# Ledger of designs, part 163: peptides against a protein of PDB entry 7RZF

Target 1, 358 residues: chain A of PDB entry 7RZF
Amino acid sequence: PFQEEHLKQLYKIVPIKDIRNLYVTFPIPDLQKYYKSNPGHYLGHLIGHEGPGSLLSELKSKGWVNTLVGGQKEGARGFMFFIINVDLTEEGLLHVEDIILHMFQYIQKLRAEGPQEWVFQECKDLNAVAFRFKDKERPRGYTSKIAGILHYYPLEEVLTAEYLLEEFRPDLIEMVLDKLRPENVRVAIVSKSFEGKTDRTEEWYGTQYKQEAIPDEVIKKWQNADLNGKFKLPTKNEFIPTNFEILPLEKEATPYPALIKDTAMSKLWFKQDDKFFLPKACLNFEFFSPFAYVDPLHCNMAYLYLELLKDSLNEYAYAAELAGLSYDLQNTIYGMYLSVKGYNDKQPILLKKIIEKM
Target 2, 358 residues: chain A of PDB entry 7RZF as posed
Amino acid sequence: PFQEEHLKQLYKIVPIKDIRNLYVTFPIPDLQKYYKSNPGHYLGHLIGHEGPGSLLSELKSKGWVNTLVGGQKEGARGFMFFIINVDLTEEGLLHVEDIILHMFQYIQKLRAEGPQEWVFQELKDLNAVAFRFKDKERPRGYTSKIAGILHYYPLEEVLTAEYLLEEFRPDLIEMVLDKLRPENVRVAIVSKSFEGKTDRTEEWYGTQYKQEAIPDEVIKKWQNADLNGKFKLPTKNEFIPTNFEILPLEKEATPYPALIKDTAMSKLWFKQDDKFFLPKANLNFEFFSPFAYVDPLHSNMAYLYLELLKDSLNEYAYAAELAGLSYDLQNTIYGMYLSVKGYNDKQPILLKKIIEKM

## One batch from the design tools (peptide; made by RFdiffusion4, then SolubleMPNN)

Design b2_p18_6_s3 (from b2_p18_6, 10 letters changed)
Fold by OpenDDE base, seed 1:
Structure b2_p18_6_s3 (fold): chain B 358 residues (1-358), chain A 18 residues (1-18)
Amino acid sequence: as target 1 above (358 residues)
Amino acid sequence: KKIEESQERENFLKKLKE
């Protein structure tokens, strides 16, 4: 474990590439023994969430952050790290203290709400889906990963342990949340703006950096993080598949798409899967409009329409992605293209959400 | 996203060099 002297430190790091990143890291106990409850995964799911009321949504709304990643990472022997990593905008680089304040406000919201069994169940269900349909990893990657896992799990559980959530342990969730405090923080800021302002060089890669103590005033500011009313727990993910039935091959199944509906306004083509036998489908829609691209004005209006539509669907896109659903909307020279892909069970729900926004 | 799902950001030091 880091000694107190290694906590409350700020690292200013010069990258080779023009990147701006913030890493907020917390030393946490080794959670490997708690794999059946995986409290770090629970917290990573919430802190890394991208839906309405999420940490990312608020930081994006301020123009400070583009992307956010949160969760546990393996550390050295006997401890792990919980990391919140964000991609910073140029403006966000100037507001790092406020960004971190918002992180602690979100963490405080999680403390105030307490552990939610339904969120755990959702994580369990998502992991079960991922396990059930885990594509055969490339043999070399799989063998190396198994070898690593064998050190942590019984042989009988090696194949399942990474995905098996079995025990809701609110006590362990709270224990990890108690480690996500300003007094236990290590901050790294990566930016070219620190060029010529560094005094140390990292031994392995020659990376230039400066180490500074975070002022006690700043630590106190983060310790006094209040509840921000903009932060909310996510809603239940309505896109998680529960039906995995594979329909039998029809006797008249064609190797190519067959025209099954032909009307003045629409043509429908269908092909049953005869190869993969997965409970997945692809719904593809081509919309044709004689007005879509007749002139530059119509082209611009069609473009703006789809950009606004995509923006309005962002709230569903993340939840759908977590559940193994995706959509795509594109302008075409004839109009627009819509695709919905992934598990078939909840595709109608996503399609309905898209249509309601159109 | 969860860090476990983000293969791209695993090693910040490696990304600083690549």
Scores: peptide ipSAE 0.215, ipTM 0.740, DockQ to the pose 0.049
Fold by OpenDDE base, seed 5:
Structure b2_p18_6_s3 (fold): chain B 358 residues (1-358), chain A 18 residues (1-18)
Amino acid sequence: as target 1 above (358 residues)
Amino acid sequence: KKIEESQERENFLKKLKE
């Protein structure tokens, strides 16, 4: 475990690449023995969430952060890290203290709401889907991975332990949340703006950095993080598939798309999968409008319309992605293209959400 | 996203050099 002298430290690091990153790191106990409940995965799901009321949503709204990653990482022997990593905008680099305050406000929200069994169940279901449809790894790579996993898991569980959650342990979630405190923080800021302002060099890679103690006043500000009304737990993910039925291949199945509907307003082609046998579908819609590209103004309006539509759908995009669904909207010379891909079970729900915003 | 789902998290120190 880190000694107290290693806590509440700020590292200013000079990158080789022109990147701006913030790493907020918390030493946590080794959670390997709790793999069946995986409290770090639960917290990583919520802290790393990208839906409405998420940490990322608020930090993006401020113009401070582009991306956010949260979760547990292996450390040295006997401890792990919980890390919140964000990609900083130029403005965000000036607001690091405020960004971290928002992180602690979100963590405080998680404490106030307490562990949610339904969220755990969603994580369990998502992992079960991922496990069930995991691509076959190459034998050599698979064997090497299994050998590594055998060090951490019982032989009987080696194939499943990484994916299958079995036990809801609110006590362990609370235990990890209790480690996510300002007094237990290590902050690293990565920016070229620190060039010429460093006094140390990292031994392994020669990375230049400066280490500073975080002022007690700043720690106290983070300790007093209030509940920000902008933060909310995610809503239930409606896109998680539950039906994985694969329909039998029809005798009349064609190797190419067949026209199954032909009307004055629409044509429909269908191709049954004869290769992959997955409960997945691709829905592709091409919309034709004589007005889409009549003139430059109409082209620009059509472009703007799709950008606004995509923005309005952002609230669903992340939840859909987690559930193995995706959509794509593009302008075409004839009008608009819409694609919905992934597990077929909840595609109608996503399609309905898209249409409701159109 | 979850850290586990992020392809970009090669070793923090490796990313600084590459």
Scores: peptide ipSAE 0.214, ipTM 0.734, DockQ to the pose 0.047
Fold by OpenDDE base, seed 3:
Structure b2_p18_6_s3 (fold): chain B 358 residues (1-358), chain A 18 residues (1-18)
Amino acid sequence: as target 1 above (358 residues)
Amino acid sequence: KKIEESQERENFLKKLKE
């Protein structure tokens, strides 16, 4: 465990690659014994969420952050880390204190709302789907993984322990959340902008860095993080599949897509899966417009339209992605292309959301 | 995203633990 002298530290690190990253890390207890409830997964799901009212959504709206990753990571023996990692914009690099303030505001929102059983249930359901459709690992990789897992889990649970949530433990969620405080923070900023401003070199990789204490006034600002009205818990994920039925192969199934609808304005091709037998579908739509590529202005308008549409759909895209659904929307020389892929059960919901925004 | 889904950033976090 880190001693007090190791807390409230800021590391300015020079990367080899041209990257800008912020790592906000919290020492937490070893949670391995709590794998059935996995409180760090619950918090990682919420803190790492990308939907409306999420931490990432707000930080993106400020122009400070491109991507966010949150969750628990293994540490040394007897402790773990909870990490919030963001990819910084050039502007975000100037607003690191404010970014971290927003992180603590979001954490404070989680404290105020308390643990939500429905969120746990969604995590459980998502993991169950992931487990059910996990590809068979190669024997060699599987054996090495099992050998490692056997140190942590009963033999009977080795195959399921990483995926199956069984126990809602609000007390453990609160316990981990209580470790996510400014007094327990370690901050690392990674940027080439620190080149020539470092005074230390890391022994293993020769990484140049500067270490400094975070000022007490900054810690106090983060401790006094108020409730930001921009932060909200995610809405229920409507895209989580519940029906996994596979329809029988039709006798007239063709090896290629067959034309099943032909109208003046539309053609529909269909091919039933005869190989994978998964409750998944690929919906592909090609839209034709005589105006799409008439001139550069129309091309630019069509491009801008799709960029705006994608931006408006970003709120749903993350929830869909978590549930094993994806969409793709592209400009074509004839108009636009839309693809919806993944579990078939909730594809109509995603498609409806896309069409409602068009 | 959850950290478990982000493999690319793992190498840097090892450097931060030292």
Scores: peptide ipSAE 0.230, ipTM 0.739, DockQ to the pose 0.038; fails the geometry check
Fold by OpenDDE base, seed 4:
Order: structure tokens, then C-alpha cells, then sequence
Structure b2_p18_6_s3 (fold): chain B 358 residues (1-358), chain A 18 residues (1-18)
């Protein structure tokens, strides 16, 4: 267990690569025994969320952060860490204290709202989907993971323990949230800007770093984190698949796409999957416009249009990705290309959202 | 994203723990 002397510490680390990262780390109890409720996963889902009103969305809007990762990680025996890791912009490197303040504001929002059973249910459903299709999508990673998991879980549960959420435990969620406090924080900043400003060398890798105590005034600032009205819980993920029905192979199924609609305005090609038998589809749309690339102005307008369209769809992109849906929009020399891929069930919802923004 | 979904960052976090 970390002693009090190891808390409220700031580490300034010099990377080998030109990277700027912030790690905000909290010691937490060992949650392994609570794998059926997995409160750390619940919190990682929310803190790591990328939708509207998320921590990342606000930090990105400030121009301070590019990416955010949040969640539990194994520590030494008997404890874990909860980590919030962000990729810093150059500007973000100057605003680390404020970034961390926003983290605590978001955590305070989670305390104020309390544990949400519907969020737990979404995590459960997402994990169930991931489990159901784990072996069908990427068999290669399975064997190496099992060997590690066997040390932590009963043999009978090894296959399911990582994915099986069964128990909503708001008490455990609150318990972990109670550990996510400024008095329990360890901060690491990784930047080349610390080169020549370090006084220690890490023994294992020779990493140069400086350790400093976080000033009490800064800790107090974080302790007094108010509710930021920009932070909101995610909306319900409408893209989570529930229907996994696979239609039978048609008798007239061809090994190549067949033209099933041929009109003056549209051609539709269809190929049924005859190999993978997954409840997934790829919808590809090519739009042709004689005006798309007629001149540089039209090219620029078409480019700008797609950039604005993508920006307007960003609010759905993360939720769709979590649910195993993706879209792609590209300019082509003849117009535009749209692709929607993933589980078939909720593709029409995503497609509708895209078309409504077009 | 959740840390569990972020494969690339696992190596750095090992370096911070060791």
C-alpha cells in the first residue's frame, strides 16, 4: 500500500519519444473479487467516455487534450490503480493543473448523479456482445490472454470473468469514487520540455525524472472542485445491438455482388455473406456529382462540407464505435463515399443520423 | 476510451510501475 508520503506527488518525466502525456493515478483497493460487478469498469466507461458532456469533450474543446483513457489497472498485490491518462497538446502542457481540476469536476458530477443502473446495463450488454463474438473475430489473441487470467479466476469462469457483469453494486461504485480524491492522487507528466530539469534516474530503464510534492494550495483547489455545468452523463447508447439473427443463405446467392436494383439514379449491389456468418453488414455508398470536382472551388467546398459533416457526427461516433458500429466519409473525385460497418441491427439508426446531417 | 480498450498505452504504464 502506498504510504502517505507517496501520495500528492508530481513526477516530471522525460520521454525518449516526442510525446506529451499526463497520468493522473489513484490507488484503489483490489477489485478483483468484485469482477461480477466491476465498479472500476463502470467508472472507466464514464470517465473515459468521449461523447457530449464527457471529460474528453470539454478538455478537447479547450484545446488541451487530444485523447483520454480512463480505468482500473492492476497494481501490486492487494491494490489497484485507477488511471486517467490524456495526450496533451502544447497548450495543455501549460494547463495541467486546470486539466486535473476538470477531472475532479467530472468525478464530482459522478458523485452528484450517483450510480446509474442503466449505465451498468449498457456495460453489461456491451461486454456480452464482445464475449459472444470474441472467438469469431480475432482468435489469435485468445490463448495468450487465458494463461494470464488463469492466475486470477477459477478455471470455470476464466472464459467469462472478464466479460460477465451480473451484479449492479452502487455501493462499490461509490467506494471507488471515494478513492478518486486529490488527497489520493499521483500525477505524472511526460514531456521533453523537462529535459535538463530532472534530478533522478529510474533504475530499470534509465528514465530521467523529477519528483515534487504537489502544493497544498493546488490540492485544495482540486478538493474544492465545483460542478461544471458542461459535464453531463452520457445519453443512452442507441447503437447497442440486441438482434443477432442471421438470415439464411439465399438459394440464388452469388460469390460476387449481384445487381439487385438498377435505376437511372441508383444501382444497388448485394452480396450475402457465405463465409463468416456474423450479424454484421457493410453498407457502402458512392455518391456521384458532376459538380464535385469541376474546379478548385467546388473541390474545397466539397472538402469543407465533409469536414463539417464529420464534425456534426462526432457526437454519435464514439457511441457507435462502442457498439461495434463505424462509419467513414471520404471525398472522391466523383463525389463522396460513405461506409457504415458493423453489427446489422442498429446500422439503420446510424445511417439515419448520417443522412439527417447531410 | 476505457483503459482496457487501449492496447498501445499498456507498455508505458508498465514502465511507470516498474
Amino acid sequence: as target 1 above (358 residues)
Amino acid sequence: KKIEESQERENFLKKLKE
Scores: peptide ipSAE 0.237, ipTM 0.733, DockQ to the pose 0.037; fails the geometry check

Design b2_p18_6_s4 (from b2_p18_6, 11 letters changed)
Fold by OpenDDE base, seed 4:
Structure b2_p18_6_s4 (fold): chain B 358 residues (1-358), chain A 18 residues (1-18)
Amino acid sequence: as target 1 above (358 residues)
Amino acid sequence: SRLEEAQERENFLKKLKE
């Protein structure tokens, strides 16, 4: 277990690559025995969320962070880490203290709202989808992975233990959340800007670093993190598939797309999957306008329109991605192209949202 | 790549474990 002397430490690390990263780490109890409830995954899902009102959304809006990852990681025997990792912008590197303040504000929001069973259910459903449609891993990699996890899980559960959530344990969520406090923090900043400012070398890889105690005033600032009204729990993910029915192959199914609708205003081509038999679809829409690229003004207006449309849809992008849905919007010389891909069950919902924003 | 970042993250996190 980390002694108190190992907590509230700041590490300034010089990378080999030109990267800027912040790691905010918390020692937590070993949660391996709680794999059926996986409270660390619950918290990682929320802290790592990218939707409106998320930690990342706020940090991106300030231009400080590009990406965020939150989750548990294995430690030594008897403990784990909860880690929040962000990719820093140049500006974000100057605002690390404030970034971490926002992290604690979000954590405080999670405390205030308490554990949400519906969020657990979404995590469960997402994991079930991921498990059900797990791509065939390379046999050697798969066997090696199984051999590794056999040390942690009963043989009967080895294949499912990483994916199947079974028990909502709000007590364990609260327990982990209670460990995510400033007094337990270890901070690492990775930046080339620390070159020539380090006084230590890591023994294994020769990494240059400096270790400093985080000032008590900074710890207190983080301890006094208030509720930031910009932070909200995510809304329910409406894109999570629940129906995985595969329709039977049509008797007249052709190996190529068939024209099933031909009107003055629209043509519809359809190809049923005869190979993969997945509950997935690709919806591709090509819109034609004689005015889209008639002149530079119209071209610019068409471009601006799609940029605004993409921006307006960004609120759904992450939730759709988590649910195995994606969309793409592109300008074409004839107008625009829209693609919706992924599990077919909730594609109509995403498509409707796109159309409503158009 | 996400893979290289994951490996660097893994190496960094290994270093934090030691």
Scores: peptide ipSAE 0.009, ipTM 0.503, DockQ to the pose 0.032
Fold by OpenDDE base, seed 5:
Structure b2_p18_6_s4 (fold): chain B 358 residues (1-358), chain A 18 residues (1-18)
Amino acid sequence: as target 1 above (358 residues)
Amino acid sequence: SRLEEAQERENFLKKLKE
């Protein structure tokens, strides 16, 4: 376990690559025995969420952060880490204290709301989908992975333990949240801006760094993190598939798309999957407008329209992605192209959301 | 992919922990 002397420390690290990263790390107990509940995954899902009211959404709105990853990582014997990692903008590098304050405000929001069984259920369902439809791994790599996992899981559960959540354990979620406190924090900032300002060299890789104690006043500021009204729990993910039925191949299935509907306003082609046999579909829509490319003004207006439409759909993009759905919107010389791909079950919901924003 | 970026970040963190 980290001694108190290793807590409340700031590391300024010089990278080889031109990167700006912030790592906020918390020592946590070894949670390996709790793999069936995986409280670190629950917290990583919420802290790493990208939807409205998320930590990332707020930090992006400030122009401080590009990406955020939250989750547990293996440590040395007998402990793990919970890590929040962000990609910093140049401006974000100047606001690290405020970024970390926002992290603690979000964590405080999670404490105030308490563990949510519905969120656990969504994580369970998402992992079940990922497990069921995982790509076939290369046998040699798969065998080596299994051999490694055998050290942590019972033989009977080795194949499923990484994916299947079985037990909602609010007590363990709260226990981990209680470790995500300023008094337990280790902060690392990675930036070339620290070049020539370091006083230590790491023995293994020769990485230059400076270690500093975080001032008690800063720790107190983070300890007094209030509830930020901009932070909200995510809404229920309506895109998670529940129906995985694969329809039998029709006897008259064509190897190419067949025209199944022809009207004055629309043509519809359909091809049944004869190769993959997955509960997935690709919906492709070409919209034709005689006005799309009449002149440069109309062309620019069509471009602007799609950019605005994409921006308006950002609230659904992450939830759809988590659920194995994606969409694409593009300008074409004839008008607009829309593609919706992924699990077929909730595609109509996503399509409806897109149409409602159009 | 976000997964590849996450793996690169994980590999970087592993290198910082070793």
Scores: peptide ipSAE 0.010, ipTM 0.467, DockQ to the pose 0.037
Fold by OpenDDE base, seed 1:
Structure b2_p18_6_s4 (fold): chain B 358 residues (1-358), chain A 18 residues (1-18)
Amino acid sequence: as target 1 above (358 residues)
Amino acid sequence: SRLEEAQERENFLKKLKE
């Protein structure tokens, strides 16, 4: 366990690669025994969320951060870490204190809202989907992983323990959230800009670094993190599939797409899956316009239109991705192409959202 | 995937903790 002397430390690390990363780390209790409730996963889901009102959305809007990952990580015996990791822009490297302030503002928002059972239920449902449709891992890798898991879980639960959430434990969520405080922080900044400014070398890899105490004034600033009105809990994910029924193969099923609708304005082809038997579909739309590539102006206008459309759909992109849905929009020489792929159950919802923005 | 990037970052963090 880190003693108080090991907390509130800043590490400036020189990477071999030209990367800029920030790691905000909190020592937390060993949560292994709480695998059925997995409070660290709940917090990682929210802190790592990419939707409107998320931590990443705000940091990205300022041009400071490209990507964010939040979650629990195994530590040494008897403790874990909760880590928030961001990829920093050049500008973000200059605003690390403010980035961390925003992290604590978001954490404060989570405290103010309290544990949400509906968020837990979404995590449970997403994990159940992931488990049910988990690709066949390579047998050797799978057996080695199971062997490791057997040390922590009853034999009967080993196959499911990583995925199945069973118990909503708001007390444990609050307990972990109470560890995510400035007084319990370890900060690491990784940047080549620290070259020649380090005084220590790591013994294992020869990594050059500098260790500094975080000033008490900075800790106090983070402790006094107010509620930022830009931070909001995510909305319910409407794209999570609930129906996994596989329709029986039609007797007249063709090995190739069959034309099922033919009109002056549209042609529709359909191919039933006869190979994979998954509750998934691919919807592909080709739109034809005589104006799409008639001249450079129209071409640029069509390009700009799709860029604006994609931007307007960003609010749904992350939620759809979490639910195993994806979409693609491309300009073509004849017009535009739209593809919607993934679980078929909620594809109509995503398609409707796309059409409403078009 | 974002998961692969997360795993690479996680592996990097393991190296920093060792």
Scores: peptide ipSAE 0.009, ipTM 0.496, DockQ to the pose 0.038
Fold by OpenDDE base, seed 2:
Structure b2_p18_6_s4 (fold): chain B 358 residues (1-358), chain A 18 residues (1-18)
Amino acid sequence: as target 1 above (358 residues)
Amino acid sequence: SRLEEAQERENFLKKLKE
């Protein structure tokens, strides 16, 4: 277990690659026994969320962070780590204290809202989907993985334990949140800007670093993190599939798309899947406008329109991605192309959202 | 999913834990 002397430490690390990363790490208890509730996954889902009102959304809006990952990681015997990792911009490297303040503001928001059963259910459903449609791992790799997992799970649960959430445990969520405090933090900043400013070398790989105590005043600032009104819990993910029915192959199924609708305003082509037999579909729309490419002004307007449309749809992009849906919008010489791909069940919902923004 | 980047970051963090 980390002693108090190992907490509230800042590590400045020189990378080999030109990367800028911030790691905010919290020692947490070993949560392996709580795999049925997986409180670390719950918190990782929220802290790592990319939707409106998320930690990442705010940090991106300030130009400080490009990407964020939150979650639990295996430690040594008897403890784990909860890690928030961000990719820093050059500007973000100058605002690390403020970035971490925002992390604690978001964590404080999670404490204030308390554990949400609907969020747990969403995680459960997402994991169930992922499990159900997980590609068969290569037999040798799968066997080795199972052998490793057998050390942690009962034999009967080994195949499912990583994915199936069974128990909502708000007490365990709160317990982990109580470990996500400034007094329990270890910070690592990875940047080439620390070259020539280090005084230690890591024994195994020769990584140069400097270790410093985080000033008590900074810890106190983080401890006094207020509620930031910009942070909100995510909305329910409406794109999570619930129907996985695979329709039988039609007797007259053609190997090529068939024209099933032909009107003055639209043509519809359809091909049933005869290869994969997955509850997935690809919807492709080509919109034709005589004005889209008539002159440079109209071309630029069409481009700008599409960029604005994409921007307006960003609020759905992450939720759709989590649910195994994707969309693509492109300008064409004739107008616009739209593609919606993934699980078929909730594609109409995503399509409706796109059309409503158009 | 940026799972590969997460795995590279995870491997990097493994190296930092060692």
Scores: peptide ipSAE 0.010, ipTM 0.501, DockQ to the pose 0.036

